# Ledger of designs, part 21: peptides against a protein of PDB entry 2AZE

Target 1, 148 residues: chain A of PDB entry 2AZE
Amino acid sequence: AQECQNLEVERQRRLERIKQKQSQLQELILQQIAFKNLVQRNRHAEQQASRPPPPNSVIHLPFIIVNTSKKTVIDCSISNDKFEYLFNFDNTFEIHDDIEVLKRMGMACGLESGSCSAEDLKMARSLVPKALEPYVTEMAQGTVGGVF
Target 2, 101 residues: chain B of PDB entry 2AZE
Amino acid sequence: GRLEGLTQDLRQLQESEQQLDHLMNICTTQLRLLSEDTDSQRLAYVTCQDLRSIADPAEQMVMVIKAPPETQLQAVDSSENFQISLKSKQGPIDVFLCPEE

## One batch from the design tools (peptide; aimed at target 1 D97, target 2 T71 V76)

Design b1_p14_4_s3 (made by RFdiffusion4, then SolubleMPNN; from b1_p14_4, 7 letters changed)
Fold by OpenDDE base, seed 2:
Structure b1_p14_4_s3 (fold): chain B 148 residues (1-148), chain C 101 residues (1-101), chain A 14 residues (1-14)
Amino acid sequence: as target 1 above (148 residues)
Amino acid sequence: as target 2 above (101 residues)
Amino acid sequence: SEKIISEKTMVKRI
């Protein structure tokens, strides 16, 4: 009885670990797709324009963004060496990392939110190695979570 | 029996986890390759138009922060306190504001 | 209380 109990505990631990790894893998896949899609978009755009954008007109990864109402009052304190910043807002704000920005731009093809059209799915699949394509398909179908 | 069933389950879970590990290795390898590709890094950028698409400057102020790796970020967003604190370890932090259209 | 904006990007100065 105790042996079975021990194995059941171990089983649960493994299931939880697998669940965590599934989440990590999904995020990694989304990052890969988003990044490759962004690069592809920009490469195409630069080819069409026959020039790169002005260097001071773009923001290279990595970055984060903070957005708040344009009416929000922001107090900013900065150290002399610019190593430290303190922002005080009089109202709520949002923080997004660059990957989240890319997702909201549609760079992850809607795969992150279950809004992946057939065309989006085709794009997503094209941006990952063959071995990852089945998993991308599962993500799009919302069938991730099963045991391999 | 119960013991036999559990033992078999654990073996199956081990195989599944191994498969996940393999896929994760493939994925991390791809990400590493992207990080090592100079052209990809050159092309890894967003525009003000992109930022406007996710937070319209007509309604929202959009601030971009570029900070060195390992920068500490502390954020408080409550009814009584709205604060962001940044502390870099290895270099200056740059802040940009997206202009209104 | 003044916003500090880097000059590396053509952005609105405040």
Scores: peptide ipSAE 0.057, ipTM 0.895, DockQ to the pose 0.039
OpenDDE base, seeds 1, 3, 4, 5: peptide ipSAE 0.024, 0.023, 0.042, 0.025; ipTM 0.883, 0.882, 0.888, 0.888; seed 3 fails the geometry check

Design b1_p14_5 (made by RFdiffusion4)
Pose (drawn by RFdiffusion4):
Structure b1_p14_5 (pose): chain A 148 residues (1-148), chain B 101 residues (1-101), chain P 14 residues (1-14)
Amino acid sequence: as target 1 above (148 residues)
Amino acid sequence: as target 2 above (101 residues)
Amino acid sequence: SVLSSSTVTITSKI
């Protein structure tokens, strides 16, 4: 019984590591897909009607987005060297990652929620190495859990 | 008995974790190659029209933050106001708006 | 007075 208790806690510890790692693997797959999709969208758009986009109309990764109502008062304070910043808001604001932006743009082909058309899934499968294809299929069905 | 049952479970979980680590290894390598790729980095960008479908600078205000790696972001809910604090240990941070308003 | 707070470390992904 004593030894069984030790094996059980070890089992539950491993189950927790696998559950964390599955979520990490899924996120990484989505990033891999979203990044590769964004790059190919821009590579193609730069063909159509030559001359690369003007530098001010473009934002390179990595970045963070903050949005609030157009009315919301913001108070900005900056350190000399611009290493430190402080923003005060008199209303609700939202903070979004670039990956989240890319997902909302559909760069991850709806795979973030299993919302893939046949073409979306085909696109997602082709942007990931063959060894990751089964796991992409698992993500497309939502049958990722059960903890294997 | 149960001791053998738990031992068999630990073996299944050991093999499963080795497989997961392998796939994660392949996955992070793909991401490393993307980060080391100059042409992909040059093309890894979003337009103002992109940021619109997720929040357009017509009704809402959009702010872009670019801080070097390892920088800290603290968000605060005061008794009366909201705040965002950015502290970068190395390198300056950059902040700007979107053109359409 | 602070009612709630959170801290996030910004990392590079690509």

Design b1_p14_5_s1 (made by RFdiffusion4, then SolubleMPNN; from b1_p14_5, 7 letters changed)
Fold by OpenDDE base, seed 1:
Structure b1_p14_5_s1 (fold): chain B 148 residues (1-148), chain C 101 residues (1-101), chain A 14 residues (1-14)
Amino acid sequence: as target 1 above (148 residues)
Amino acid sequence: as target 2 above (101 residues)
Amino acid sequence: SIVSSSTRTLVKRI
């Protein structure tokens, strides 16, 4: 009886660990798709323009974004060496990482919310190794979570 | 019996986790390859147009912050204080705005 | 293009 109880505890522990790893894998897949899609988009754009964009016209990853109302008063204190910044706002602000920006740009093909068209799913599948394609399909269908 | 059933469950979960680990390894490897590819990194950028697409420039001010690795970020967003502090140890921090702002 | 900038009010520490 005690041995069975111990194994039941272990079973629950493993199930929880698997669930956590599933979440991590999904995020990794989204990152891969978003990044590759971004690179592909920009490569195509540069080919069409027959030139790269001016260096000061783009922001390379990684970065973060801070946005607030244009009415918000922002005071910025900067150290002499620019190693330290202090921003004071008189109202609320939002912070977004680059991954979130890419998702909002549609670079993850709507896979992050399971909102993929047939074309989106085709694109997403094309941007991952073959071994990951079934998992991408499951993400698009919202069927990820079961123990396999 | 019950013991045999639980033992079987644990073996199945082990196999499932091994499959999951394998997929994660594949994915992590792909990300590393991308990070090490100079051409990919050169093309890993967003534009002002991209930023405008995710935040209405008529209503929102958008700052882009480029900070070196290991930069400390602290944010307070409360009725009493609205503050962001950045402290870098590896180099200067850059803040960017689109020219229309 | 992107312009390296600060906020509306800049205070540089000495």
Scores: peptide ipSAE 0.041, ipTM 0.892, DockQ to the pose 0.030
OpenDDE base, seeds 2, 3, 4, 5: peptide ipSAE 0.030, 0.030, 0.030, 0.032; ipTM 0.892, 0.892, 0.890, 0.892

Design b1_p14_5_s2 (made by RFdiffusion4, then SolubleMPNN; from b1_p14_5, 7 letters changed)
Fold by OpenDDE base, seed 1:
Structure b1_p14_5_s2 (fold): chain B 148 residues (1-148), chain C 101 residues (1-101), chain A 14 residues (1-14)
Amino acid sequence: as target 1 above (148 residues)
Amino acid sequence: as target 2 above (101 residues)
Amino acid sequence: SIVSSSTRTLKRRI
């Protein structure tokens, strides 16, 4: 029947939307954990040193990283007001955003790849509101699909 | 019947999505609070040591770009062209090099 | 420390 078919189409539409939102939520959780973990790390480090780092020794978020071989020749054109940059390379390069950097630093506790130790998972859980803890656990187990 | 079953499925999916939306709201709220907390923002930084840990400057040049929001980034990485273009509308762009050891 | 810089070759645009 056409009526049932219409509802089946709607069902599939909703399932896809939920799947997309699940992906978005997981990324948001990873960002939250990474940011809070980074802040916590730096706070502790500064307390231990009894001073903040020199201003020009740190890179505040947000940022972008570009890396290439040291042998790569790079030409840079900059506008007078520094509003425009053009980089020309003679070889390949890589671009990484700050979130990716934080993940590679382990700030997301390996949750992004489901590679959490017991201690990592404990840390991750401690950095989210209580309502999100079950979801963090499911992410670590790779069983998010069972949430709904 | 089949119609009733599908109707029930849709209601269940609606409830699931509402729960998901609630969790997302909690998460986005936390991120917003972090962005609004001056101390957190002050501490939201990485070091050159951090960057060296993920991209060894012994072999790789590491360049850091600080750009205002809404900056346009265009990248081409092909055999014929290796290029990054940045265009800001809201202020100057800063570029930093991570120093070698 | 972080060094504010460009690249190996700098061309200032007009």
Scores: peptide ipSAE 0.030, ipTM 0.887, DockQ to the pose 0.031
OpenDDE base, seeds 2, 3, 4, 5: peptide ipSAE 0.028, 0.028, 0.028, 0.027; ipTM 0.885, 0.886, 0.886, 0.886; seed 2 fails the geometry check

Design b1_p14_5_s3 (made by RFdiffusion4, then SolubleMPNN; from b1_p14_5, 8 letters changed)
Fold by OpenDDE base, seed 4:
Structure b1_p14_5_s3 (fold): chain B 148 residues (1-148), chain C 101 residues (1-101), chain A 14 residues (1-14)
Amino acid sequence: as target 1 above (148 residues)
Amino acid sequence: as target 2 above (101 residues)
Amino acid sequence: SIISQSTRTLKKRI
């Protein structure tokens, strides 16, 4: 009886660990899709333009963005060497990392929110190795969560 | 019996986790390949147009932060304190605004 | 140390 109880505890521990790893994998997949899709988009755009964009017109990854109302007052303090920054706002702000920006741009094909059309899903599948395609499909269907 | 069933379940869970780890390794490898590919990194960029699509500077001020690895970011967003602190160890931090147009 | 301070004085780019 005690042995069974111990195994039950271990079972629950493993289930939770698997759940955590599933979340991590899903995020990694979304990152991969987003990055590859972004690169693909830009490559195509540059080919059509027959030139790269002006250097000052693009932001290379990695980056983060901070957005706030245009009415928000921002005080900025900077060290001489620019190693330290301090921003004080008089109102709320939002911070987004580059991955979140890419997701909102649609670079993850809506896979992150269950808004993946058939065409989006096709694109998503094309941007991952074959071994990951079934998992991408499960993500799109919302069927990820069970133990496989 | 119950013991046998639980033992089998644990074995199955172990196999499932191993499969999961394998998929994660594949994914991590792909991301690493992207990071090591010079052409991919050259093309890994967004534009102000992209940023306007998610946070229109007509209504929102959009600030971009380019910081080296290991940069510390601390943010406080409360009714009495709205603050962002950045501290890098490996180089200067670049901060700039996206124009409205 | 932080020795320069300004309000909404950031370089515009892109």
Scores: peptide ipSAE 0.027, ipTM 0.887, DockQ to the pose 0.045
OpenDDE base, seeds 1, 2, 3, 5: peptide ipSAE 0.027, 0.027, 0.025, 0.027; ipTM 0.887, 0.888, 0.887, 0.887; seeds 2, 5 fail the geometry check

Design b1_p14_5_s4 (made by RFdiffusion4, then SolubleMPNN; from b1_p14_5, 6 letters changed)
Fold by OpenDDE base, seed 2:
Structure b1_p14_5_s4 (fold): chain B 148 residues (1-148), chain C 101 residues (1-101), chain A 14 residues (1-14)
Amino acid sequence: as target 1 above (148 residues)
Amino acid sequence: as target 2 above (101 residues)
Amino acid sequence: SILSSSTRTLKKRI
């Protein structure tokens, strides 16, 4: 009885760990797709324009975005060495990392939300190694979660 | 029996986890390759137009923060106070606004 | 650390 109980505990632990790894893998895949798609987009754009964009017109990764209502009053305190910032808002704000920005730009092909068209899925699959394609398909179908 | 069944389940779960580990290794390798590719890093950027497309400055102010790795970010978003604190240990933080059209 | 005593204007990137 005790032995079985110990194995049940271990089973549950492993199941939870697998679930965590599945989530991590999905995020890594989305990052890979988003980054590669972004690079591809920009490469194509620069080729068409026959020049890179002006330096001050682009924001290289990594970055963080903070957005709030245009009516929000913001007080900003900055240290002399610019190592510390303090922002006080009079209303709610949102924070987004660069990955989330890329997702909202559609760089992850809608795979993150299950809104992946056939064309989007084709793009997504093309941006990952062959070994990851089945998992991308499962993500698009919403069938991830089972143990394989 | 129950013991044998559980033992078999654990073996199967181990195999599944190993498969996941393998896929994760492949994925992390790809990401590392991207980080090591100079051309890819040069092209890893968004524009103000991109940011406007996700948060229109006509309605939303968009602030961009570029901070060194390991920068501490503390955020409080409640009815009582709304605050963001940034603390870098590896260099200065750059903050700028995305301009309106 | 020493923070500025007044609100600073954020620069705009164009």
Scores: peptide ipSAE 0.028, ipTM 0.887, DockQ to the pose 0.046
OpenDDE base, seeds 1, 3, 4, 5: peptide ipSAE 0.027, 0.024, 0.027, 0.026; ipTM 0.887, 0.884, 0.887, 0.887

Design b1_p14_6 (made by RFdiffusion4)
Pose (drawn by RFdiffusion4):
Structure b1_p14_6 (pose): chain A 148 residues (1-148), chain B 101 residues (1-101), chain P 14 residues (1-14)
Amino acid sequence: as target 1 above (148 residues)
Amino acid sequence: as target 2 above (101 residues)
Amino acid sequence: STTVHTYTLPQPIH
C-alpha cells in the first residue's frame, strides 16, 4: 500500500506534466501555422501591385495591443530612457497578444477552436511538417484530451 | 495486483511523454527556423486594416506596444482606477496609435 | 482593495 501510494503520486505528477505539455504543443502548432500563414499572405500581397508597404502603415511582430473606449482618459508617464512606462485608465481596457490578433484574423485557419472548413484544414495541414499532421487532426476534432 | 497496475500506467505515461516531447521538439525547431529566417521576419507584419477586424480605430482606441524581450507588464485594478505598467530591464519600449480616427 | 497581475513579455498574456 505504501509503495502504491508513491507510484500513484508519481503517476498524477506525470499526468499533470503531459496535460501541460499537450496545451503547449497545441499553442505552438497554432503559432507555427499563424506565423507561416501571415508571412505567405504578405508575400503574395507584395506581388500584387508592386512596391512594398510604407513603413508607417505596418507593424512587425512581436507586439502587444491595448484597446479602450475612445473616450477613456489615459494618463501616460514615461521614464527618461523610455525603459519604464505607466498608464492610468479611467475605464475598462483590453490587452491582446499578436498571436491572439493573428488568430482573430483567421491566420490559424480556425484551428484554435476546431472551426475549420475543408479548405481551412487543408491549409493548416500543409503549413505543418508531416509528423505533426495527426496532432493537427486531433486539434480539428477537439479530441485532444483523454490524456494519452 | 494494483502495484503492477500502477507500474504499467507509469510505462504508458513515460512512452506518451517521450512522444509529446519529440513532437514539441519538432515544433520548436520549426519556430526557431522561422525566427532565423530573414525573409520571413521581414514579412511578419500586420497592417492597420488587420487590426481593424479585431478592433477598428473608428469607435475604439487602439494602442500598439513593442517592448524588448524579458520586459515586465503589470496590470492593476485599484480601488478606483486601472493601470498598466511596463518595466524593461534592457532597451527602450515603443508605443503608438493607429491611423483612421 | 488592489489586485495586481504580472506578466513577463513576449510570453503569452492569455

Design b1_p14_6_s1 (made by RFdiffusion4, then SolubleMPNN; from b1_p14_6 with T3V H5K Y7F)
Fold by OpenDDE base, seed 1:
Structure b1_p14_6_s1 (fold): chain B 148 residues (1-148), chain C 101 residues (1-101), chain A 14 residues (1-14)
Amino acid sequence: as target 1 above (148 residues)
Amino acid sequence: as target 2 above (101 residues)
Amino acid sequence: STVVKTFTLPQPIH
């Protein structure tokens, strides 16, 4: 009886760990797709333009963005060495990391929300190794979560 | 019996976890390869147009922050205080505003 | 001491 109870506890622990790893894997897949898609987009754009963009006209990863109303008053204090910044706002603001930006740009092909068209899914599959394609399909269908 | 059933379940879960670990390793390897590829890193950028598509500067001010690794970010968004603090240990922080079109 | 500075990104190529 006690042995069975101990194994049940272990079972629950493993199930939870698997769930966490599934979430982590999904995020990793989204990052991979987003990055590769971004690179592909930019490569194509530069080829069409026959030149790269000016160095200071683009923002390389990693970065974060802060957005607030244009009416928001911002007071910024910067240390002399630029190691320290302090921003004071008179109203609310939003912060987004680069991965979130890429997702909102559609670089993850809508896979993050399970809102993939046939073309989006095709693109997503093409940007991962073959071993990951089944998982991408499951993500698109919203069928991830079952214990295999 | 029950014990045998539980033992079998645990073995199946172990196999499932091993499969996940394998897939994760594949994925992390791909990400590492991207990070180590000079051409990929050169092309890993967004434009102001991209940012405008997310938060239009016509209505929103968009500020871009590039900071060295392990930079501390502290944000407070409350009725009493709206503040962002950045502290870098490894170099200067760069801040840019996306212009309006 | 602190200094207030603002940096503006150039326009992307259209």
Scores: peptide ipSAE 0.026, ipTM 0.876, DockQ to the pose 0.036
OpenDDE base, seeds 2, 3, 4, 5: peptide ipSAE 0.024, 0.026, 0.024, 0.023; ipTM 0.873, 0.875, 0.875, 0.874

Design b1_p14_6_s2 (made by RFdiffusion4, then SolubleMPNN; from b1_p14_6, 4 letters changed)
Fold by OpenDDE base, seed 5:
Structure b1_p14_6_s2 (fold): chain B 148 residues (1-148), chain C 101 residues (1-101), chain A 14 residues (1-14)
Amino acid sequence: as target 1 above (148 residues)
Amino acid sequence: as target 2 above (101 residues)
Amino acid sequence: STTVKTFTLPKPIN
């Protein structure tokens, strides 16, 4: 019946929307964990050193990194006001945003790939509100995907 | 019947989405608080050592780009062109080279 | 007119 067909279409639409929101939530959780973990790490490090690092020795978020072989020839053109940059490479390069960098640094505790040790999971849970802990657990187990 | 089943299913999905929205609100609130916390922002940094752990400057050159919000980034990575273009509308762009040591 | 500075590498992080 047409009624059932309409509802089935709506059902599929909602399922897809939920899936998208799940993905968004997972990313938000990872960002939260990564940021808090980074801040915590640096706070501890500065306390141990009894001083903050020199201003030009650190890169504050947000940022983007570009990496390429050291053998790659790069030409850079910069406008006088530094509003425009043009980089030309003679070989391939990679671009990574700060979140990806943090993940690769382990700031997300391996949660991004579901490869958490017991200690990693404990850390991850400690960096989110209680209401998010069950979801963190599911992410660590790789079992996120169902509908609540 | 089928109609009844589908109707019930949609109600359940609605409830699930509401739960999901709640969790997302919690998470976005936390992120907002982090962005508004001066101390957190001061401590939200990486070091060259961190970057070396990701891409070893012994083998890889690492550039860091800091640009104002809404800066346009265009990248071409193909057999005939390897290019990055940056265009800012809100201020100067800073680019740094991560040293090997 | 626009002025453009061209070089091979950006400034180092110090």
Scores: peptide ipSAE 0.025, ipTM 0.877, DockQ to the pose 0.038
OpenDDE base, seeds 1, 2, 3, 4: peptide ipSAE 0.025, 0.024, 0.025, 0.023; ipTM 0.875, 0.877, 0.878, 0.875; seeds 1, 4 fail the geometry check

Design b1_p14_6_s3 (made by RFdiffusion4, then SolubleMPNN; from b1_p14_6, 5 letters changed)
Fold by OpenDDE base, seed 2:
Structure b1_p14_6_s3 (fold): chain B 148 residues (1-148), chain C 101 residues (1-101), chain A 14 residues (1-14)
Amino acid sequence: as target 1 above (148 residues)
Amino acid sequence: as target 2 above (101 residues)
Amino acid sequence: STKVKVFTLPQPIK
């Protein structure tokens, strides 16, 4: 009885670990797709324009964005070496990392919400190694969660 | 019996986890390759137009923060306190404002 | 209530 109990505990532990790894894998896949899609988009755009964009017109990854109402008053204090910043707002704000920005740009093809079209899914599949394609399909269908 | 069943379940879960690990290794490898590819690095950017598409500068102020790795960001967002603190350990932090169109 | 978020910026990809 005790042995079975121990194994059951181990089973639950493994199931939880697998669940965590599934989430991590999905995020990694989304990042890969988003990055590759972004690069592909920009490559195509630069080819069409026959030149890169002006240096000051682009922001290279990584970055974070903060947005708030234009009416929000912001007080900012900066250390002399610019190692430390403190922003005080008089109203709410939003923070987004670069990956989230890419997702909102559609760079993850809507796969992040499982709401991608057939064309989006095709693009997503094309941006991952063959071994990952089945998992991408499952993500699109919202069927991830089972045990392989 | 129950013991045999549990043992079999654990073996199956182990195999499943190994498959996940394999897929994750593939993903991390791909991301590493992207990180090491000069052309990809050069092309890994967003434009002001992109930022405008996700936050309308007509209504929202958009601030961009570029900071060294492992920079800590702490945000407090409540009715009583609205604050963002940044602390870098490896270098200066750059802050930009997305210009209005 | 207070909502606190803590972030760690990722490694650069360039």
Scores: peptide ipSAE 0.029, ipTM 0.884, DockQ to the pose 0.457
OpenDDE base, seeds 1, 3, 4, 5: peptide ipSAE 0.024, 0.024, 0.025, 0.027; ipTM 0.880, 0.882, 0.880, 0.883

Design b1_p14_6_s4 (made by RFdiffusion4, then SolubleMPNN; from b1_p14_6, 7 letters changed)
Fold by OpenDDE base, seed 2:
Structure b1_p14_6_s4 (fold): chain B 148 residues (1-148), chain C 101 residues (1-101), chain A 14 residues (1-14)
Amino acid sequence: as target 1 above (148 residues)
Amino acid sequence: as target 2 above (101 residues)
Amino acid sequence: SVKTKVFTLPNPIH
C-alpha cells in the first residue's frame, strides 16, 4: 500500500514535470519559427530592394518595447554610465519583449494561438526540423499531448 | 495488480519525457545555431513600420530599450505606482523613441 | 504588482 502511494506521488510529479516541459517546448518552437520567419522575410525584402535598410531604421533583436498613452508623463532618471534607468509614469504602461512583438507581427504564423491557416501551418512546418513537425501540427490543432 | 500498473505507467512516462527532452534539445540547438549565425543575426531585426503595426504611434508613445544580457527589469503597474527600473551589469542601456512616421 | 524580467538573449553581432 505504501509502495503504491509512493509510486502515485512520483507519477503525479512526473506528469507535472512533463506538462511544464511541454509548455517550454511550445515556447521554444514558437521562438524558432518566429526568428527564422523574420530572417526569411527580411532576406527577401533586402533582395527585392537590392540593398539593406538604413541602419537607423531597424532594431535588431533583442529588445524590449514600452508603450503608453502619449498623454502619459514620464520621468526618467539615468545613471551617469547609463547602467541604471528609472522611469516613473503617471499612468499605466505596457511592456512587450521582442518575441511577443514577433508573435503580434504574425511571425509565429498564428501558431501561438492555434489559429493558423493551411498556408501558415505549411510555413511553420517548413521552419522546423523534421522531428518537430508532428508537434507543430498538434500545436496548430490544439491537441498537444497526444504523443505523450 | 495496481503496483504493476503504476510501474508500467511510470515507465511510459519516463519514455515520454525522454522523447520530450529530445525534442527540446533539437529546439535549443536550432536556437543556438541562429544565435551564432552572423547572417541570421544581421537579418534579425524589426522596422519602425513593424512597431507601428503593434502599437499605434498616433495614440501611443513607443519606447525601445536595448540592454545587455542579464539586465534586470522591474516593473510596477498599480493604481498607486507606475514604475520601470532597469539595472545592467554588463554595459550601458540604450533607450530611444520609435518615430511616428 | 511587481514584474521582473531578465534579459537572457545575447547581444547581436553587428
Scores: peptide ipSAE 0.027, ipTM 0.880, DockQ to the pose 0.220
OpenDDE base, seeds 1, 3, 4, 5: peptide ipSAE 0.024, 0.024, 0.027, 0.024; ipTM 0.878, 0.877, 0.880, 0.878

Design b1_p14_7 (made by RFdiffusion4)
Pose (drawn by RFdiffusion4):
Structure b1_p14_7 (pose): chain A 148 residues (1-148), chain B 101 residues (1-101), chain P 14 residues (1-14)
Amino acid sequence: as target 1 above (148 residues)
Amino acid sequence: as target 2 above (101 residues)
Amino acid sequence: SETVILERTFESRI
């Protein structure tokens, strides 16, 4: 019984590591897909009607987004060297990652929620190495859990 | 008995984790190659029209933050106001708006 | 009174 207790806590510790690793693997697959999809969208758009986009109309990764109502008062304070910043808001604001932005743009082909058309899935499968194809299929069905 | 049952479980979980680590290894390698790729980095950008479909600078205000790696972001809910604090240990941070308003 | 709602460390990417 004593030894069984030790094995059970070790089992539960491993089950927790695997659950965390599965979520990490899924996120990484989505990033891999989203990044590659964004790059190929821009590579193609730069062909159509030559001359690369003007530098001010473009934002390179990595970045963060903050949005609030156009009315919301914002108070900005900056350190000399611009290493430190402080923003005060008199209303609700939202903070979004670039990956989240790319997902909302559909760069991850709806795979973030299994909302893939046949073409979306085909696109997602081609942007990932063959060894990751089964796991992409698992993500497309939502049958990722059960903890294997 | 149960001891053998738990031992068999630990073996299944050991093999499963080795497989997961392998896939993660392949996955992070793909991401490393993308980061080391100059042409991909040059093309890894979003337009102002992109940031629109997720929040357009017509009704809402959009702010872009670009801080070097390892910088800290603290978000606060005061008794009366909201705040975002950015502290970069190395390198300056950049902040700007979107053109359409 | 203050309540910290988020703490985030920025990572390097592509």

